Peptides against a protein of PDB entry 1IK9. Designs and how they scored, part 36

Target 1, 211 residues: chain A of PDB entry 1IK9
Amino acid sequence: MERKISRIHLVSEPSITHFLQVSWEKTLESGFVITLTDGHSAWTGTVSESEISQEADDMAMEKGKYVGELRKALLSGAGPADVYTFNFSKESCYFFFEKNLKDVSFRLGSFNLEKVENPAEVIRELICYCLDTIAENQAKNEHLQKENERLLRDWNDVQGRFEKCVSAKEALETDLYKRFILVLNEKKTKIRSLHNKLLNAAQEREKDIKQ
Target 2, 207 residues: chain A of PDB entry 1IK9 as posed
Amino acid sequence: MERKISRIHLVSEPSITHFLQVSWEKTLESGFVITLTDGHSAWTGTVSESEISQEADDMAMEKGKYVGELRKALLSADVYTFNFSKESAYFFFEKNLKDVSFRLGSFNLEKVENPAEVIRELIAYALDTIAENQAKNEHLQKENERLLRDWNDVQGRFEKAVSAKEALETDLYKRFILVLNEKKTKIRSLHNKLLNAAQEREKDIKQ
Target 3, 195 residues: chain B of PDB entry 1IK9 as posed
Amino acid sequence: MERKISRIHLVSEPSITHFLQVSWEKTLESGFVITLTDGHSAWTGTVSESEISQEADDMAMEKGKYVGELRKALLSVYTFNFSKESAYFFFEKNLKDVSFRLGSFNLEKVENPAEVIRELIAYALDTIAENQAKNEHLQKENERLLRDWNDVQGRFEKAVSAKEALETDLYKRFILVLNEKKTKIRSLHNKLLNA

## One batch from the design tools (peptide; aimed at target 1 N185, target 1 (a further copy) E186 K187)

Design b2_p16_5_s2 (made by RFdiffusion4, then SolubleMPNN; from b2_p16_5, 5 letters changed)
Fold by OpenDDE base, seed 4:
Structure b2_p16_5_s2 (fold): chain B 211 residues (1-211), chain C 211 residues (1-211), chain A 16 residues (1-16)
Amino acid sequence: as target 1 above (211 residues)
Amino acid sequence: as target 1 above (211 residues)
Amino acid sequence: SSEVEEFEKKIKELLE
């Protein structure tokens, strides 16, 4: 089971933060349990897949699009953009919410809730879930942090090896050229010496021909 | 202000999870606010630095060690090891906790709490804090995940550059040696040709002398 | 020089 707890403000009680818990299996489309609390009272209702389908049909909305709107309304918390307005009557236990667009406001869904006899148990379970989620997220954060530190070390190690490789390449090139110049100069000197010997031998031969 | 919410079980109500909120500034040693709730009622007390010092003195415990025990008792949640036992009287609003060791159990601290007139407000604020903490931890997780993915890409990029640098170094060495051999072989051929010319000139001179 | 011969030898060995 998946769940999301969100803060909402009810039109009837705008000064009191309410908490909307939605619980579902795999997808919100298959149905969900909605729980509303003000920290004192709690109300719960079950919404079936058939009710979701009927609401989508009544709205003349494609079911996937409707479920997408339900997900935004019920799981994101009322974002500061007032796109969704939540209404609840404690007397009738009727919960409904509207989507507010620039030129049109329309009811997105309505649910009959039931007042929970033991709201403290629901509230305790909700707090337990929050604390479990915090602990799980902290453990994930610590794991990701350790992995980041590992990856950063590994990056620094490879970077240092890369820089050494670049320097070693440049040093190798420089050394090879220096050695080559030495060898080449020796060969040039030997060629020059042999040319001089040939010139001298030719001059001596020209002297021997001239007696 | 820092705070921690923990689940505890009271000796008087072992079947009902209670929540212990501790709030402090910088260090627990400077004092803290303790809030207890069962999801219906709430109780709050303020513990001063002087009270912490007095409790440490009464226990004949070094203050830093005592604060270390307070931190373990009040901030870690009662871990499954039953090291800390929590007691609360709803009638007297007296909260005390014990440290259970193998051979000795001793009172670690005691606080007079006051019943909160509006427990729903305290509970709503507590849930708000949990939801804020969840959102903050989720944002940290997403950030750390993105950073991990970045570091992994950067590592792969440097690793690939390093491998290319190694290959380029080997290729450079091989290419330079090939080029050097070509030039050296040309010089060797020229030296050999000049030596042959010198030998021929000497043989011709020896023929001219015999003539 | 002996160094030149040694370098020429090393060049050959690296190309074999």
Scores: peptide ipSAE 0.059, ipTM 0.842, DockQ to the pose 0.440
OpenDDE base, seeds 1, 2, 3, 5: peptide ipSAE 0.049, 0.019, 0.020, 0.053; ipTM 0.842, 0.835, 0.835, 0.841

Design b2_p16_5_s3 (made by RFdiffusion4, then SolubleMPNN; from b2_p16_5 with K4V E9K E16K)
Fold by OpenDDE base, seed 5:
Structure b2_p16_5_s3 (fold): chain B 211 residues (1-211), chain C 211 residues (1-211), chain A 16 residues (1-16)
Amino acid sequence: as target 1 above (211 residues)
Amino acid sequence: as target 1 above (211 residues)
Amino acid sequence: SEEVEEFEKKIEELEK
């Protein structure tokens, strides 16, 4: 089961924050349980897959698009865009919500809720879920922080090794060329010396022939 | 102002989860506000710095150690060790808690609370704080996840460059030695050829003298 | 070989 709790304002009670809990299995399309509370009273209703399909048909909206709008309205909380307006009558237990566009408002959905006999139990369970979610998120954040610190160390280590490798490559090339030059210069000197000896020997032969 | 909400069980009501909210400025030592709720009723009390000092003195405990024990009891929630026992009388509004050690239990603190007239407002504000904390932790989680993914990419990139640098260094060394051997062998061949020419010239001179 | 001549030239350039 998945769950989302959102803070909403009702048109009839704009000064009192309400909480909208939605619970579902795998996808919102398969139906959901909706719970509304003001911190004193609670109201719950169940919405079936068939009701969602019927509402989509009544709106002449494609089901996937309709479920997408439901997900935005019911799971986003009071988004900063105030695109959704929520209405509830405590007398009739009728809940409905509208999407506000620039020049058009339209009803997106409506649900009949039932007043919960023991709202304190629902409220306690809601707070428990919030506290458990906080603890899970904190544990995940601590884990991610440790992983980030590890990755940063590992990056610095390999970066330092890479820089050393670059420098070592340049140094190797320079050192090898210097060594090779020394050996080749020795051989060039030996070649020059041998050529000079050949020239001298040829000059001496020419002298011996001229007696 | 800092705040912590904890889930606790009361000795008198072990089947009903209660919530303990503690609010303070900078440090718990400067005093705090404590709020208890069962999701229907709420009770609040203020504990001053002077009361904390007096309780530490009455316990013959060093103030810093006492505040450390208060912090563990009041801010940890129901820790898995069940080291702390909470007691509350709804009739007297008297709240007290004990530390349980292997063979010893002792009272750590006690507070007189007052019943809140509008518990729904306190409960709504508590839920709002939980939802805001969840949102903040989620935003931090998403940020840390993005940083983690960035650091992992950056590590893979530099690791790949490092491996290429290692291979390029080995290839450079091998290539330079191969080239050097070719040039050196050419010079050695030239030296051998020049020596042979010198030997032949010397043999021809010895023939000309014998003739 | 051309490779030897190129290498000799590179050595001579490094000697300067």
Scores: peptide ipSAE 0.095, ipTM 0.845, DockQ to the pose 0.720
OpenDDE base, seeds 1, 2, 3, 4: peptide ipSAE 0.042, 0.040, 0.078, 0.039; ipTM 0.843, 0.842, 0.844, 0.842

Design b2_p16_5_s4 (made by RFdiffusion4, then SolubleMPNN; from b2_p16_5, 5 letters changed)
Fold by OpenDDE base, seed 2:
Structure b2_p16_5_s4 (fold): chain B 211 residues (1-211), chain C 211 residues (1-211), chain A 16 residues (1-16)
Amino acid sequence: as target 1 above (211 residues)
Amino acid sequence: as target 1 above (211 residues)
Amino acid sequence: SKEVEEFEKKIEEMEK
């Protein structure tokens, strides 16, 4: 089961932060359990896949788009643009929410909730879920931090080896050329020496012919 | 202000998860506010730096060690070894906790709490803090994940450049030696040719003398 | 070959 808790402000009680929990299996489309609390009282309702489909049809909205709007309204809280307003009657246990566009506000959905007999149990379970989520996220953060530190070390090691490889390539080229010059100069000196010996032998033969 | 919320089980109410909030400035040693709640009622007390010092003295414990035990008891919850037991009287508002060692349990500390008049406000604020902490941790997780992905790309790029550098170094060495062998063989051929010319000239001169 | 002569020149240029 997946769960999301968001804070909302009800139009009827704008000074009291309420919490909206939505719990579902795999997808919000398959139905969900909605729980509202003010930290003293709680109200719960179940919304079936058939009710979601009916609400989409009643709105003449494509089901995927409707579920997308439900997800934005119910799981993200009042996003940074106050695009959604929430209404609840404690007397009727009727919960509804509206999407506020620039020029038009419209009802996005409504749910009948039931007052929870033991709200403290629901609140405790909600706090437990928050604490479990904090612990999971902290463990994930610590893991990701250690992995970042590992990746940074691995990068530094490869970077250092790469720089050494570049320098070693340049040094190899320079060293090979220096060694080649020495060998080449030795061969050039031998060629010059042999050539001079040939010239001297030719000059001596020309002297011998001239007696 | 730093804050930690932990779940605890009270000896008097083992079936009901309680939540222990501790709030402090910089260090737990400077004093703290402790809040206990069962999701219906709440109790709060303030512990001063002087009270912490007095409790350490009364226990004949070094203050840093005592504060270290307070941190383990009050901030970590009942750790995996149930090393700490928590007691609370709703009638007296007296909260105390014990450290359970193998052979000895002893009282680690005690606090007088006061019943909060509006527990729903404390519970709402506690849930708000949990949701804020979840949001912060999620943002940190997303940042660390993106940084991991960046570091992995950077590592792959440098690794690929390094492998190319290694291959290029080996190829350079092989190419330079191949080219040098060609130059060297040309010089060796010239030396052999000149040497043969010298030998022929010497043989011809020896023929001319016998003549 | 011309290539060998060019390489020999390159070796000689590295001596300077």
Scores: peptide ipSAE 0.203, ipTM 0.849, DockQ to the pose 0.700
OpenDDE base, seeds 1, 3, 4, 5: peptide ipSAE 0.196, 0.188, 0.163, 0.196; ipTM 0.850, 0.848, 0.848, 0.849

Design b2_p16_6 (made by RFdiffusion4)
Pose (drawn by RFdiffusion4):
Structure b2_p16_6 (pose): chain A 207 residues (1-76, 81-211), chain B 195 residues (1-76, 83-201), chain P 16 residues (1-16)
Amino acid sequence: as target 2 above (207 residues)
Amino acid sequence: as target 3 above (195 residues)
Amino acid sequence: TEEIEEFEAKIEELES
């Protein structure tokens, strides 16, 4: 059981703001209850599933395509106008295309015997919604703060692992360098002795 | 300017639900407006900064402690009473085995309740709208952080596994380069023996 | 061969 409460402007009353409450079960296609309120009175109407299928036929529209129009218009490039007569309780709305507009929906609403009960329930539903949302935003705020920390934690764990690797790398190289260079000292020494021995033989050939 | 709308029950009408709307600027301490509505009529009252502190004196409570009790009682066990004939509104606090009057307000019946009710409903719808948008923004950040975390965690896995492959990998190379020096040394030595 | 040349070049750099 779902519902949407939207605010709307009637052409015959651009001064005051009205509220439209649409409620259904699963889908609009199966039917819906519509209620209009000015904060004092309330007018209600029902639209059955069969009535929706018929209206879609009378409008030369694919049924799902028609329900889509109802969703855009009632559940809040698509321009829609709303009219209501307190004297007849007739409620209709049109889709305004280029130079051509057409009747999209019409409802004969009935004035409600207990407007206050309807208005109180509506406000109550809104307050419950505000409440459910806050609880959710709080749950997400905490999850947010947990992740901000879990990242900072691992980020530090990362920097440490990298810094440990650099310290170990340079440490290994330092030892290597020492050993390698000791050998180089021997090579140079041997190499030079050899040269010396070559220059001595060269001197015996020459004298 | 902030506001809180609470659903309450009056002692003289546990059947019907009323709505209490409290509005203020910065803190209740500087005064506030309280409105009571049953969805048909509405009663309003203004409580000045001067009256509030005055009440803090009659009770001998720090203006802070007193405002604190109001926040708990009015912004949502607290009991509420209202007489439509006198427009007098009062509420009490109920502890174990005792109760006491906590405060009262002389409210006045509003001339155009529909206007008040319409504004209240409008506020609720805006609040729902803003809250749903924040739920989205925080939902995405929760996603970004989830992804960013997996990234770094991966970097950490890769980094630690590198530090553990380093000693073995570098030592092999060192052996290679070192074995070259020794060969040279042997050759040289062998040459010197020639001569 | 290539690993040896690369390691020697590194060592030369560390000496300098």

Design b2_p16_6_s1 (made by RFdiffusion4, then SolubleMPNN; from b2_p16_6, 8 letters changed)
Fold by OpenDDE base, seed 4:
Structure b2_p16_6_s1 (fold): chain B 211 residues (1-211), chain C 211 residues (1-211), chain A 16 residues (1-16)
Amino acid sequence: as target 1 above (211 residues)
Amino acid sequence: as target 1 above (211 residues)
Amino acid sequence: SEEIKKFEEEIEKLLK
């Protein structure tokens, strides 16, 4: 079961933060349970897939688009300010919400809720879920933090090896060129020496022919 | 202000999860506010630094050790099963907790609480804090996840550059050696040719002298 | 390679 708790403000009680819990299986389209609380009283209703389909049809809205609007209204918590208005009557247990557009507001949905006989149990379970979610998110956060630290170490290790490889490449190139120049200079000197010996031998032979 | 909410079970009401909120400034040693709720009623008390010091003294416990035990009892939530026992009287508003060791249980601390006149406000604020903490932890988790993905990309990029550097170093070394061998072989051939010319010139001169 | 090693040995012999 998936669950989302959000804070909402009712038009009738704008000074009192209410909490809207939505619980569903896999997709909101398959139906959901809605729970409303003010921290003292609680109200619950079940919305079936058929009711969601009927609301979409009554609105002449495509079901996927309608479910998309339900998800934004009921699961986002503080959506953009004033885009969704929530209304609830404690007397009638009638919950409805509107989407406010610039020039047009329209009812997005309405649900009959029932007053919970034991609101304290619902509130305790809601707080338990919040605490469980906090603990799970903290554990995930600690895991991700440790993984970040690992990845940063691994990055530094490879970076250091890369820098050493670059430096070693440059050093190797420089060393090989220096060694090569030395050897070439020796060979050039030997070639010059041999040419001079050949020139001298030719000059001596020319002297021997001229007696 | 730092805050921690934990779930506890009271000896008097073991079937009802209670929530223990502790709020403090910087350190628990400087004093704290304790709030207890069952989701219907709430009770609050303030514990001063002097009361913490007095409790430590009465226990003949070093203050830092005592505060360490308070932190484990009051902030950990579900500590190891049965290590801390919580007691509360709704009639007297007296809260006390014990540390259970294998052979000895002792009172760790006791606080007089006061019944909150508007428990719904305290419960709403507590739920708001839980929802804020969830949102903050979610944002932190999303940030850490994105950072992990960044660090992994950066690692792969450096690793790929490192592998290219290694391959380029080996290729450079091989290329330079090949070029050097070619040039050296040319010089060796030239030296051999010059030596042969010198030998031939000497042999011709020896023939000219014998003739 | 064996050629590189021979070249290194030849360079070392020529540098001596």
Scores: peptide ipSAE 0.018, ipTM 0.833, DockQ to the pose 0.100
OpenDDE base, seeds 1, 2, 3, 5: peptide ipSAE 0.017, 0.020, 0.017, 0.018; ipTM 0.827, 0.833, 0.832, 0.833; seeds 1, 2, 5 fail the geometry check

Design b2_p16_6_s3 (made by RFdiffusion4, then SolubleMPNN; from b2_p16_6, 5 letters changed)
Fold by OpenDDE base, seed 4:
Structure b2_p16_6_s3 (fold): chain B 211 residues (1-211), chain C 211 residues (1-211), chain A 16 residues (1-16)
Amino acid sequence: as target 1 above (211 residues)
Amino acid sequence: as target 1 above (211 residues)
Amino acid sequence: MEEIEEFEKEIEELLA
């Protein structure tokens, strides 16, 4: 079961933060349980897949698009943009929400809720879920932090080896060229010396023939 | 202000999860505000630095050690080890907790709380804090995940460059040695040829003199 | 002489 708790403000009680819990199995489309609380009272309702389909049909909206709007309205909390307006009557237990567009507001959905007899139990369970989520997220955060530190060390180690390899390549190239030039120059000198000896020998032979 | 919410079980109400909120400015040692709730009622008390010092003194415990025990008792939640037992009287608003050792239990601390007139406000604020903490931890988690993915890419990139550098170094060394050997062998052959020409010229000159 | 000049050129080409 997946769950999301969000903060909402009711039009009737704008100064009191309400909490909207939505619980579902796999997809919101398959139905969900909605729970509303003000920290004192709680109200719960179950919304079936058929009710979601009927609401989509009544709105002449494609079901996937409608579910997408439900997800934004019910799971994101009231983002700063007053795109969604929430209404609840404690007397009738009727919950409805509207999407506010620039020039048009329309009802996105409505649910009949029931007042919970033991709201304290619902509130405790809600707080437990929040604390569990905090603990899980902290554990994940610590794990990711440790992994991040490991990866940073590994990166630094490879970077240092890479820089050493670059420097070693340049040093090797320079050393090999220097050695090559030295040996070549020695061989050039020796070849020049041998050519001069041959020239001298030829000149001496030409002198010996001329007598 | 730092805050921690934990789950505790009261000896008097073991079936009802209670929530213990502790709030402090910098250190728990400087004092804290404790809030207890069962999801219906709430109780709050302020514990001063002087009260913490007095409790430490009354226990004949070093203040730092005592604060260390307070931190474990009040901030960690009841871990699975029943090391800490929590007691609260709703009538007297007296809260006390004990540390359970193998053969000895002792009172670690006690606080007089006051019943909150508007527990719903305290509960809403507590839930708000939990939701904010969840959001912050999620944002941090997403950030760390992205950073982890970045570091992994960067590591792979440097690793690939390092491997290319190693291969390029080996290839360069091999190529330079091959070229060097070729040129040296050519010059050796030329030197040998010139020496043979000199020897032949000397032999011809010796024949011309004997002739 | 030509062979020395050719050798010098080969060395310059190897060093370029």
Scores: peptide ipSAE 0.018, ipTM 0.837, DockQ to the pose 0.127; fails the geometry check
OpenDDE base, seeds 1, 2, 3, 5: peptide ipSAE 0.015, 0.014, 0.016, 0.013; ipTM 0.838, 0.838, 0.836, 0.837; seeds 1, 2, 3, 5 fail the geometry check

Design b2_p16_7 (made by RFdiffusion4)
Pose (drawn by RFdiffusion4):
Structure b2_p16_7 (pose): chain A 207 residues (1-76, 81-211), chain B 195 residues (1-76, 83-201), chain P 16 residues (1-16)
Amino acid sequence: as target 2 above (207 residues)
Amino acid sequence: as target 3 above (195 residues)
Amino acid sequence: SAETEEFEEKIEELEE
């Protein structure tokens, strides 16, 4: 059981703002209840599933394509106009294309006996919605703060692992260098003794 | 300018639900407007910064402690009474085995209730709209942080596993280079022996 | 080998 409350402007009353409340079950296609209120009175109407299928035929439209038009128009490149007569309780709306507009929907609403009850329920629904949302935003705020920390934590764990690697790498190399260089000292020493022994033989060949 | 709209029940009409709308600027301490509506009529009252502090005196409470009680009672066990004939509005606090008048306001019937009701409904719809948008922004940040975390966690897994492969990998190379020096030393020594 | 040459170059650099 869903609903949408939207504000709308009627052509015959661009000064005051009205409110449109549409409620259905699962899908618009199965039918819906529509209520119009100016904050004092309320007018209500119903549209059955069969009435929707028929209206789509009379408009030469694919049924789902027609319901799509209703969703864009009633549940808030597509320009729509709304008219209402308090004298007749007739409510209709048209889609305004280029130089060509057409009747998209028409409803004979009935003035409600208990406007206050309807208005109170509407406001109550809105306040409940505001409430459910805040609870959700709070739940997400906490999850947000948890992740901001869980990142900072592991980020630090990362920097430490890297810094530990560098310290260990240089530590290993330092030991290596020492051992390698000691050997080099022996090589140079041996190499030079050899040279010396070559220069000695060379001197015996020459004298 | 902030506001809070609460649903309440009056003692003289537990059947019907009323709505209490409280509006202010910065803090209730500087005064506020309170509006009561049943969806048909509406009653309003203004409470100045001067009256509030005045009430803090009659009670001998710090203006802060007194404003605190109002916040708990008016912005949402608290009891509410209203007489449509007198327009007098008062509310009390109910503790274990006692109750006491906490405050009152002389409200006045509003001339154009529909205007007030329309503005109230409009505010609620805007609030719903803004809240739904924030729920989206925070929903995406929750996603970005979830991804960013997995990233770094992966970097950490890779980094730690590298530190643990380092001693073994570097020692092999050291053995290789070292074995070359020894060979040279042996060959030199062998040459020296030649001579 | 290429691993030995790279390690020798590293050592030379650390000597400097």

Design b2_p16_7_s2 (made by RFdiffusion4, then SolubleMPNN; from b2_p16_7, 10 letters changed)
Fold by OpenDDE base, seed 3:
Structure b2_p16_7_s2 (fold): chain B 211 residues (1-211), chain C 211 residues (1-211), chain A 16 residues (1-16)
Amino acid sequence: as target 1 above (211 residues)
Amino acid sequence: as target 1 above (211 residues)
Amino acid sequence: SSEVKKFEEEVKKMLE
């Protein structure tokens, strides 16, 4: 089961923050439980998949688009200022919300809620869920932080090994060239010496023929 | 100002989760505001630095150790099961808590609380703080996740460059040795050819002298 | 590699 709690302002009580809780199984489309509280009283209603489908049809809206609007209104919390207006009558327990556009305001949805007999239990459960969510998010943050620190160390280690490999490649090339130049120069010297010996032998033979 | 909300169980009402809020400036030692709620009623008290110091002295405990025990009792939430026992009288508004050890239970601290006139306002503010903390922790989680994904990409890129550098170093060494063997073999062949020419010239000269 | 060892031996025989 998924759950979202948001702050809303009611048109009738704009100075008193209300909390809107929505609970659903997998998708908001499959239906949801909605709970409203002011921190003293609580009201709950259940919205079925059939009611969501019927409301989309009555609005002549594609169901996925309608569910997308419900998600923005009910799950986003106070989204961009004044896009969604919430109304609730404590007497009738009728909750409705409107989408405000520049030239048009229209009712997006409405729900009949029931007053909860023990609002303190609903409020305690809501606070418990918030505290559990905080603890889970803190544990995730600590895990991600430790992983971040590990990845940074691992990156620095590989970077340092890479830089050493680059330097070692350049050093190897330079050392091999130097060693080979020495050996080649020795062979060039030996070739020159042998050529000079051949020239001298030829000159001596020419002297021996000239008696 | 720092704040911690925890769940506690009262000895008098073990089936009803209570919420203990503690608020302080920099250190718990400098004093704090404590609030207790059951989701219907709320009670608040202020504890000064002087009261904390006096309670530590009355217990014959070093102040830093005493503040360390207060932090475990009041800020840890439900720490390890049954280490701290909480008591509250709604009639006297007297709150006290005990530390339970195997052979000893002792009172760690006590506070006179005052019943809040508008508990709904305190409860709404508490829920608002929880929702703000959730939003902040979610934003931190998203940031750390994006940073971890970046660091993982950067690590993979450097690792792949390092592996290519290792392979390129080995390939360079092998290629340089092959090229130099070819050049050295050419020089060896030239040296052998020149030695053979010298031997032939010496043999011809020896024939000319015997003639 | 066997080629590096052969080269080292050839270089050694060339120094000789």
Scores: peptide ipSAE 0.018, ipTM 0.831, DockQ to the pose 0.108
OpenDDE base, seeds 1, 2, 4, 5: peptide ipSAE 0.016, 0.017, 0.014, 0.017; ipTM 0.826, 0.832, 0.832, 0.832; seed 1 fails the geometry check

